# Designs tried in a protein design run: peptides against a protein of PDB entry 5KEZ. Part 172

Target 1, 320 residues: chain A of PDB entry 5KEZ
Amino acid sequence: NVAIYNPFRPWWERYQPVSYKLCTRSGNEDEFRNMVTRCNNVGVRIYVDAVINHMCGNAVSAGTSSTCGSYFNPGSRDFPAVPYSGWDFNDGKCKTGSGDIENYNDATQVRDCRLTGLLDLALEKDYVRSKIAEYMNHLIDIGVAGFRLDASKHMWPGDIKAILDKLHNLNSNWFPAGSKPFIYQEVIDLGGEPIKSSDYFGNGRVTEFKYGAKLGTVIRKWNGEKMSYLKNWGEGWGFVPSDRALVFVDNHDNQRGHGAGGASILTFWDARLYKMAVGFMLAHPYGFTRVMSSYRWPRQFQNGNDVNDWVGPPNNNGVI

## One batch from the design tools (peptide; made by RFdiffusion4, then SolubleMPNN)

Design b2_p21_2_s4 (from b2_p21_2, 13 letters changed)
Fold by OpenDDE base, seed 5:
Structure b2_p21_2_s4 (fold): chain B 320 residues (1-320), chain A 21 residues (1-21)
Amino acid sequence: as target 1 above (320 residues)
Amino acid sequence: MDYYARLVGPDGKLVGYEIFP
């Protein structure tokens, strides 16, 4: 991914890829392979956060400022480490003036235009699908158990399916023969937009962002909400079917006080309430549970906003 | 409930968040 030095190595640089090389601030491919092997050998499975909707931002300077030193040029859509070129992006398909998503009530814009400047891959092309599949298959062959698909809302479900259909079975050294990768898709559906979580049920599980938002409201006793109202928690609260739901109290995005869930989201900063929410989540049978492991950062609020919400995990001069 | 996207400036830096109700 791109290496950003101002601010110094923010967490979100990881979501701006310039190649599919396994070479990041967390380590190189050999170290990753070693970790996966050691984890699998003790029954701990690895699921990769796969960023396949886009490459880096269009405004990032061309050069070799990346975690593995790969050259890239956003201006010319040149990513030779893949390789991708201008033919592999949706620039010509997006009809907005800016080239970015301007209206989230237009499903075509949401999927064919750039997510706030992030160069949008033409996932309709078999070439692009194959390059992504090769990346994911390499990880499968290393021994990962599945994937979180980042920004799934911004990809056509059929394009995702086409990629998934190219995937290998899991590595038989650790998984039963014929095992399929576990897929869960990040889809933010809080209602009010044309794209629905149900559009993606055919590809795997989806994130249920209503879970953390509503649970936070209840635990915080906002708007007169009571724990007794959780009697029909799950589908009774309008959530997706349990067998399609990936549930969580917080994630890396909404932990920073923004986006889906807003201020209702409980985090480790509110330790007591957070423990209550996590305890409830783990005790209740609804959905597949995900527990957050995060870190503290030096929060500095200015006009109600944390100016340090970019801070990544503890590191040594950018290396984790 | 709100949806948000990261707002990236001309230099590629995060400058804020866009909220979509």
Scores: peptide ipSAE 0.021, ipTM 0.643, DockQ to the pose 0.024
Fold by OpenDDE base, seed 3:
Structure b2_p21_2_s4 (fold): chain B 320 residues (1-320), chain A 21 residues (1-21)
Amino acid sequence: as target 1 above (320 residues)
Amino acid sequence: MDYYARLVGPDGKLVGYEIFP
């Protein structure tokens, strides 16, 4: 991915890929392989956060400022380490003036336009699908158990399906023969938008963001909410079917949020309430649970916004 | 009706959620 130095190596640089090389601030491919093996050998499975909707931002300077030194040129859509070229992006499909998503009520924009400048891959192309599949299959062959698909809301479900159909079975050294990778898709559906979580049920589980948002409201006792209202928690609250839901109290994104929904999210900063929420989540049968492991950073609020929300995990000069 | 949308900064990071009428 792009190596960002201003601010210094933020967490979000990981979501601006320039190659599919397993070479990041967390380590190299050999180290990753070693970790996966060691984890699998003790029954701990690895799921990869796969960024496959886009490459890096269109305004990032061309060069070799990346975690593995790969050259890239956003301006010309040149990512030779893949390789991708101008033919592999949705520039011609997006009809907005900016080239970015401007209206989330327009599903076509959400899928075909750039997410705030992030170069949007043409996932309809078999070439692009194949490059992504090769990346994911390499990980599968290493021994990962599945994937979180980042920014799934911004990909057509059919394109995702086409990629998934190219995937190998899981490594039989650790998984039963014929096992399929576990797939969950990041879809932010809090209601009111054309794109629905249900659009993605066919590909795997989806993130249920209503879970953390609503639970936070209840635990915080906002708007007169009571714990007793959790009697029909889950589908009764309008959440997706339990067998399609991946649930969480917070994630790396929304724990940094300050807007509607974000404010209700409980995090480790709210230690007591957070423990209550996580405890409830783990005790309740609804959905597939995910527990967040985060870190403290030097928060600095200016006009209600944390100007240091970019701060990544504890590191040694950018290396974890 | 109101809906929530992902609020993303120019760098691509999520900064919150917005309600749109």
Scores: peptide ipSAE 0.021, ipTM 0.631, DockQ to the pose 0.026
Fold by OpenDDE base, seed 2:
Structure b2_p21_2_s4 (fold): chain B 320 residues (1-320), chain A 21 residues (1-21)
Amino acid sequence: as target 1 above (320 residues)
Amino acid sequence: MDYYARLVGPDGKLVGYEIFP
C-alpha cells in the first residue's frame, strides 16, 4: 500500500493498495506464511481483510513511496506490480463531474465511481477479476481460512460472485478436502440508501451494523431502552437473518466516534459497558460474532471530533 | 499551520485526510 507520512503512517494507508504483494508495515510474505502456519497448527484460523474494490487515491503522488517499494502512478492509473492500467478502472463508466461518488442514492454511482478519490477498479472485466482471484488464491494456498471483503457496498454483487467462483478450495493440510473460504462482506446498511445488505446474501455473510448501534443504545439505557427488550434480539429487531449476519460491538471505523452507529457505539474506552455488550453478544445465539482487539491512542477532541483518529497501532518508527 | 479535513463518506466511513498548507 501507499506509505503516508502526513499524518505519519495512519491506519487508513492500509486501505490504499498499489499492489497485491504481501509486504507491509506488519511484515513480509515469509513472515506472513510463518504466522499462518503457526496459527493453523494450534487451531487458530486467519481471515484476511481484502481490499479489492479500489487502488490508492487518485491524488497520491506517483513514485515508489509504498510499503514494498513498488512503483505506481495514480494519475495514469499505472500499477505495474499487478499490473493494472487505465483500461482496468471505471473512469469512463462513472458519469459524475468529479469522478467521485456524488449521490449515494444512485447505486450506479456508488459502485462505478470513486469512493472519496480512491481509484475504482473495473470489476466487470475478467482480467481484473482474475488478478484479484490470483491474489486471494495465493492467500488461500498459504493457508488462510477466508476473507473480509472491504467496501462491498461499492462492488456489484455479481462481480463479487464472479471473483469468488474463481477461488480455490482451502489448503487441505489444515482444512477438510473441498472446504470453501469463509466470506463476510462489509456492507454498511442502516437504511435510507438503495443498496441493501440483502443484495449480498448470495456471496456470504454481511456485516450487521445495526447490531452495535442498537446494543449500544440499550446498554447505555438511552431513550428508555431496557435489557428486557432484548428478548427478541436479532431478526425481531429488524436485523438480517442470523445465518447471514456477522455481528460486532465495534469496528475500527465506528470505534473512532463516527460512521455507522455514531455515539451509541461502545468501545474499550467505556470498559464496563463494553464488557457487558461483548458478554451479551457472545452469549446470545444471533449471528456470527467478531470481537475487537484494538489499542489506545492519544485522543484529542475538538468540536466533538478526535483530531488524532488517524493514529495507527503501536509501532516502532512506522514498523509494526 | 497546516489544516486538515476528514475524508468521510455519507455512511461515516473514514477514508483519510486532506492536508492544506
Scores: peptide ipSAE 0.023, ipTM 0.581, DockQ to the pose 0.029; fails the geometry check
Fold by OpenDDE base, seed 1:
Structure b2_p21_2_s4 (fold): chain B 320 residues (1-320), chain A 21 residues (1-21)
Amino acid sequence: as target 1 above (320 residues)
Amino acid sequence: MDYYARLVGPDGKLVGYEIFP
């Protein structure tokens, strides 16, 4: 991914890829392979956060300022390490003046335009699908068990399916022959927008963001909410079907959120309430559960906003 | 009907919503 130095190596640089090389501040490919092997050997499976909707921001400077030193040029859409070129992006397909998503009530913009400047891959192209599948298959061959598909809301479900149809079975060294990768898709659907979580049910599970938001409200006892109301927790609360839901109390994005929606999210900063929420989540049968493991950073609130919400995970091993 | 305002992080990703009556 791109190496961002202002601010200094933020967490979100990881979501601006310039190649599909396994070479980041998290480690190199050998280290990753080693981890996957060790985990699989004790029954711990690995699911990769796959950023396949886009490459880096269009405003990032061209050059070799990346975690693996690969050259890239956002201006010309040149990512030779893949390789991608200008033919592999939706620049001509997006019809907005800015090239970015301007109206989230327009599903076409949401999927064909840049997510706040992030260069949007033309997932309709078989070439692009194949490059992504190659990346994911490499991970499958290493021994991962599945994927979180980042920014799935910004991809056409059919394009996702086309990619998934190219995926290999899981590595038979650790998985039964014919096993398929576990897929869950990040779709932020809190209602009120045309793109729905149900659009993606055919591809795998979907993140249920209502879960953490509503649970936070209940645990915080906001608006007279009571724990007893959780009697019909899950589908009874209007959530997606249990077998399609991946649930969580917080994630790396919404733990940094603010405002009316984000304020309900419980995090490790709210230790007691957070433990209650996580405990409830793990005890309740609804959905596939995911527990967040985050880190502390020096929060600095200005006008209600943490100006240090960019701070990335700690790194002291010299990895770029 | 509620109006939804998207909260976007520095990476451009959606981090939440604000709901207005």
Scores: peptide ipSAE 0.023, ipTM 0.613, DockQ to the pose 0.025

Design b2_p21_3_s1 (from b2_p21_3, 12 letters changed)
Fold by OpenDDE base, seed 5:
Structure b2_p21_3_s1 (fold): chain B 320 residues (1-320), chain A 21 residues (1-21)
Amino acid sequence: as target 1 above (320 residues)
Amino acid sequence: EAAALAQQRERLIAAYKRLNA
């Protein structure tokens, strides 16, 4: 991914890929392979956060300022380490003036335009699908168990399916022969927008962002909500079917106040309430549960926004 | 450039991802 120095190595640089090489601030491919092996050997499975909707931001300077040293040129859409070129992006499909998503009520914009300036891959192209599949298959062959598909809301479900159809079975060293990768898709659906979580049920599980938002409201006793109202928690609250849901109290985005749920989201900053929410989530049978492990950073609020929400995990002058 | 991109990101994410909160 790109190496960003202003602000200094933010967490979100990880979500600006310039290649599919497994060399990042977390380590190199050998180290990753070693980790996967060690984890699998003790029954811990690895699910990769796969960033396949886009490459890096269009405004990032060309050069070799990347975690693996690969050259890239966002201006010309040149990513030779893949390789991608200008023909592999949706620039011509997006009809907004900026080239970015401007209206989330326009599903076509949401899927064909750039998410916050991130160069949007043309996932309709078999070439692009194949490159992504090769990346994911490499990970599968290493021994990962599945994937979180980042920004799934911004990809056409059919394109996702086409990629998934190219995937290998899981590595038989650790998984039964014929096992398929576990897929869950990040889709923010709190209602009010044309894109629905149900659009993606065919590809795997989806994130249920209503879960954390509503649970936060209940635990905080906002709007007269009571714990007793959780009697029919799950589908009874309008959530997706349990067998399609991945549930969580918070994630890295809404922990920083950027994501679905707003101020209702409980985080480790509110330790007591957060433990109550996580405890409830783990005790309740609804959905596939995910527990967040995060870190503290020096929050500074200005006009309700944390100006330090970019801060990445603990590091020593950029070295993790 | 990086700073400008970060500002754009924060603005758009804050605006859209929180609309239905």
Scores: peptide ipSAE 0.031, ipTM 0.657, DockQ to the pose 0.605
Fold by OpenDDE base, seed 4:
Structure b2_p21_3_s1 (fold): chain B 320 residues (1-320), chain A 21 residues (1-21)
Amino acid sequence: as target 1 above (320 residues)
Amino acid sequence: EAAALAQQRERLIAAYKRLNA
C-alpha cells in the first residue's frame, strides 16, 4: 500500500493498495506465512481484510513510496505491480462531475464512482476479477481461512460473486478437503439508502452495523431503552438473519467517533459499559461475533472530532 | 435516525480515506 507520511503512517494507509504483494508495515510475505502457519497449528484461523474495491487515492503522487517499494502512478492509473492500467478502472463509467461518489442514494454512483478519491476498480472486467482472485488465492494457499471484503457496499454483488467463484478451496493441511473460504462483507446498512445488506447475502455474511448502534443505545439506557427490550434481540430488532450476520460492538471506524452508530457506539474508552455489551454479545446466539482488539491513542477533540483519529497502533518508526 | 447515521458514515469515509495531497 501507499506509505503516507502526513500524517505519519496513519492506520488508513493500509486501505490504499498499490499492489497485491504481501509487504506491509506488519511484515513481509515470509513472516506472514510463518504467522499463518503458527496460528493454524494451534487452531487460530486468519481472516484477511481484503481491499479489492479500489487502489490508492487519485491524488497520491506517483513514485515508489509504498510498503513494498512498488512503483505506481495514480494519475495515469498505472499499477504495474499488479498490473493495472487505465482500462481497469471505472473512470469512464462514473458519471459524476468529480469522479467521486456524490450521492449515496444513487446506487450506481456508490458502486461505480470513487470512494473519497480512491481509484475505483472495474470489477466488471474478468481481467480485474482474475487479478483479485489470484491475490486471494495466494492467501488461501498460504493458509488463511477467509476474508473480510472491505467496502463491499461499493462493489456490485455480482462482481463479488464472480471473484468468489474463482477461489480455491482452503489449504487441506489445516482444513477439511473441499472447505470454502469464510466470507464476510463490510456493508454499512443502517437504512435510508438504496443498497441493502440483503443484496449481498448470496456471497456470504454481512456486517450488521445496527447491532452495535442499537446495543449501545440500550446499554447506555438512552431514549428509555431497557435491557429487558433485548428479549427479542436479533431478527426481532430488524437485524439481518442470524446466519448472515457478523456482529460487533465496535470496529476501527466507529471507535473513532465518525462511523455508523455515532455516539451510541460503545468502546473500550467506556470500559464498564463496553464489557457489558461485549459480554452480552458473546452470550447471545445471534450472528457470528467479532471482538475488537484495539489500542489507546492520544485523542484530541476539536469541534467534536478527534484530530488524531488517524493514529495507528504502536509502532517503531512506522513498522508495526 | 437513519439519516443521521448516514451522515456519520459519509463523514467517516471522507475523513479516514481521503488523501490530502
Scores: peptide ipSAE 0.073, ipTM 0.761, DockQ to the pose 0.062
Fold by OpenDDE base, seed 1:
Structure b2_p21_3_s1 (fold): chain B 320 residues (1-320), chain A 21 residues (1-21)
Amino acid sequence: as target 1 above (320 residues)
Amino acid sequence: EAAALAQQRERLIAAYKRLNA
């Protein structure tokens, strides 16, 4: 991905890819392979947060300022490490003046235009689908068990399906023959927009962002909410079907004071309430549960916003 | 409510989908 130095190596630089090389501040491919092997050998499975909707921002300077030194040129849409070129992006398909999403009530813009300047891949093209599938299949070959598909809301469900249809069965060294990768899709659906979580049910599970938002409200006892109201927690609260839901109390986005769920989201900063929420989540049978493992950073609030929400995880391995 | 959702969406996008000039 792009190496961002202002601010200094933020966590979100990982969401600006310039190649599909397994070479970031998290480690190199050999280190990743080693981790996956070690985990699989003791029954711990790995899923990958796969950024497949887009490449880096259109305004990033061309060059080799990336985690693995790969050359890229956002201006010309040149990503030779893949390779991608200008033919592989939705520049001509997006009809907005800016090239960015301008109206989230227009599903076509949401899916065909750039997410805040991030170069939007033309997932309608078989070439692009194949390159992504090759990336994911390489990970499957290494031994990963599945994927989180980042920014799924910004991809057409049919394009996602086309990619998934190209995926191999899981590595038979650790998984039964014929096993398929576990897929869950990040879709922020809190209502009020034309794109719905149900649009993606055919591809796998979907993140249920209402879960953390509503649970936070209940645990905080906001608006007279009571724990007893959780008796029909899940579908009874208007959430997606249990077999389609991936649930969580918080994630890396909304624990930073921003994101889906608003101020109701519970995080490790509110330790007691957070433990209550996580405990309830793990005890209740609704959905596939995900527990967050995060880190502390020096929060600094200005006008209600943490100006240090960019701070990435601690890194002392000498690798940039 | 719609306005609140819009603001939340913008904050979310700005938080993790940032550009570098």
Scores: peptide ipSAE 0.075, ipTM 0.757, DockQ to the pose 0.063
Fold by OpenDDE base, seed 2:
Structure b2_p21_3_s1 (fold): chain B 320 residues (1-320), chain A 21 residues (1-21)
Amino acid sequence: as target 1 above (320 residues)
Amino acid sequence: EAAALAQQRERLIAAYKRLNA
């Protein structure tokens, strides 16, 4: 991914890929392979956060400022380490003046235009699908158990399906023969937009962002909400079917106060309430649960916004 | 440049993805 130094190595640089090389601040491919092996050997499975909707931001300077030193040029859509070129992006398909998503009520725009300037890959192309599949298959062959698909809302479900259809079975050294990778898709569906979580059920599980948002309001006792109302928690609250849901109290985005769920989201900053929420989630038989392991950072609020929301995990001068 | 992108991300998230409390 892009190595960003202003601010200094933010967490979100990881979501600006310039290659599919397994070479990041966390280590090289050999170290990753070693970690996967050691984890699998003790029954801990690895699920990779796969960024396949886009490459880096269109405004990032060209050069070799990347975690693996690969050259890239966003301006010319040149990512030779893949390789991608201008033919592999949706620039000509997006109809907005800016090239970015401008209206989230337009499903085609949400999927064909750039997410906050991130260069949008033409996932309709078999070439692009194959390059992504090769990346994911390499990970599968290493021994990962599945994937979180980042920004799934911004990809056509059919394109995702086409990629998934190219995937290998899981590594038989640790998984039963014929096992398929576990897929869960990040889809932010809080209602009010044309794209629905149900559009993606055919590809795997989906994130249920209503879960953390609603649970937060209840535990905070906002708007007269009571814990007793949680008796029919799950589908009874309008959430997706349990067998399609991946649930969580918070994630890295909304933990920073801006993402889906807003101020209702409970985090470790409110330790007591957070423990209540996580405990409830783990005790209640709805969805596939995910528990957040995060870190503290020096929050600095200006005009209601944390100016340090970019801060990444604890590191030694950029090295994790 | 990277900082500008980050700010745009935050604006977008706030505008389209954040649930009002």
Scores: peptide ipSAE 0.032, ipTM 0.677, DockQ to the pose 0.548

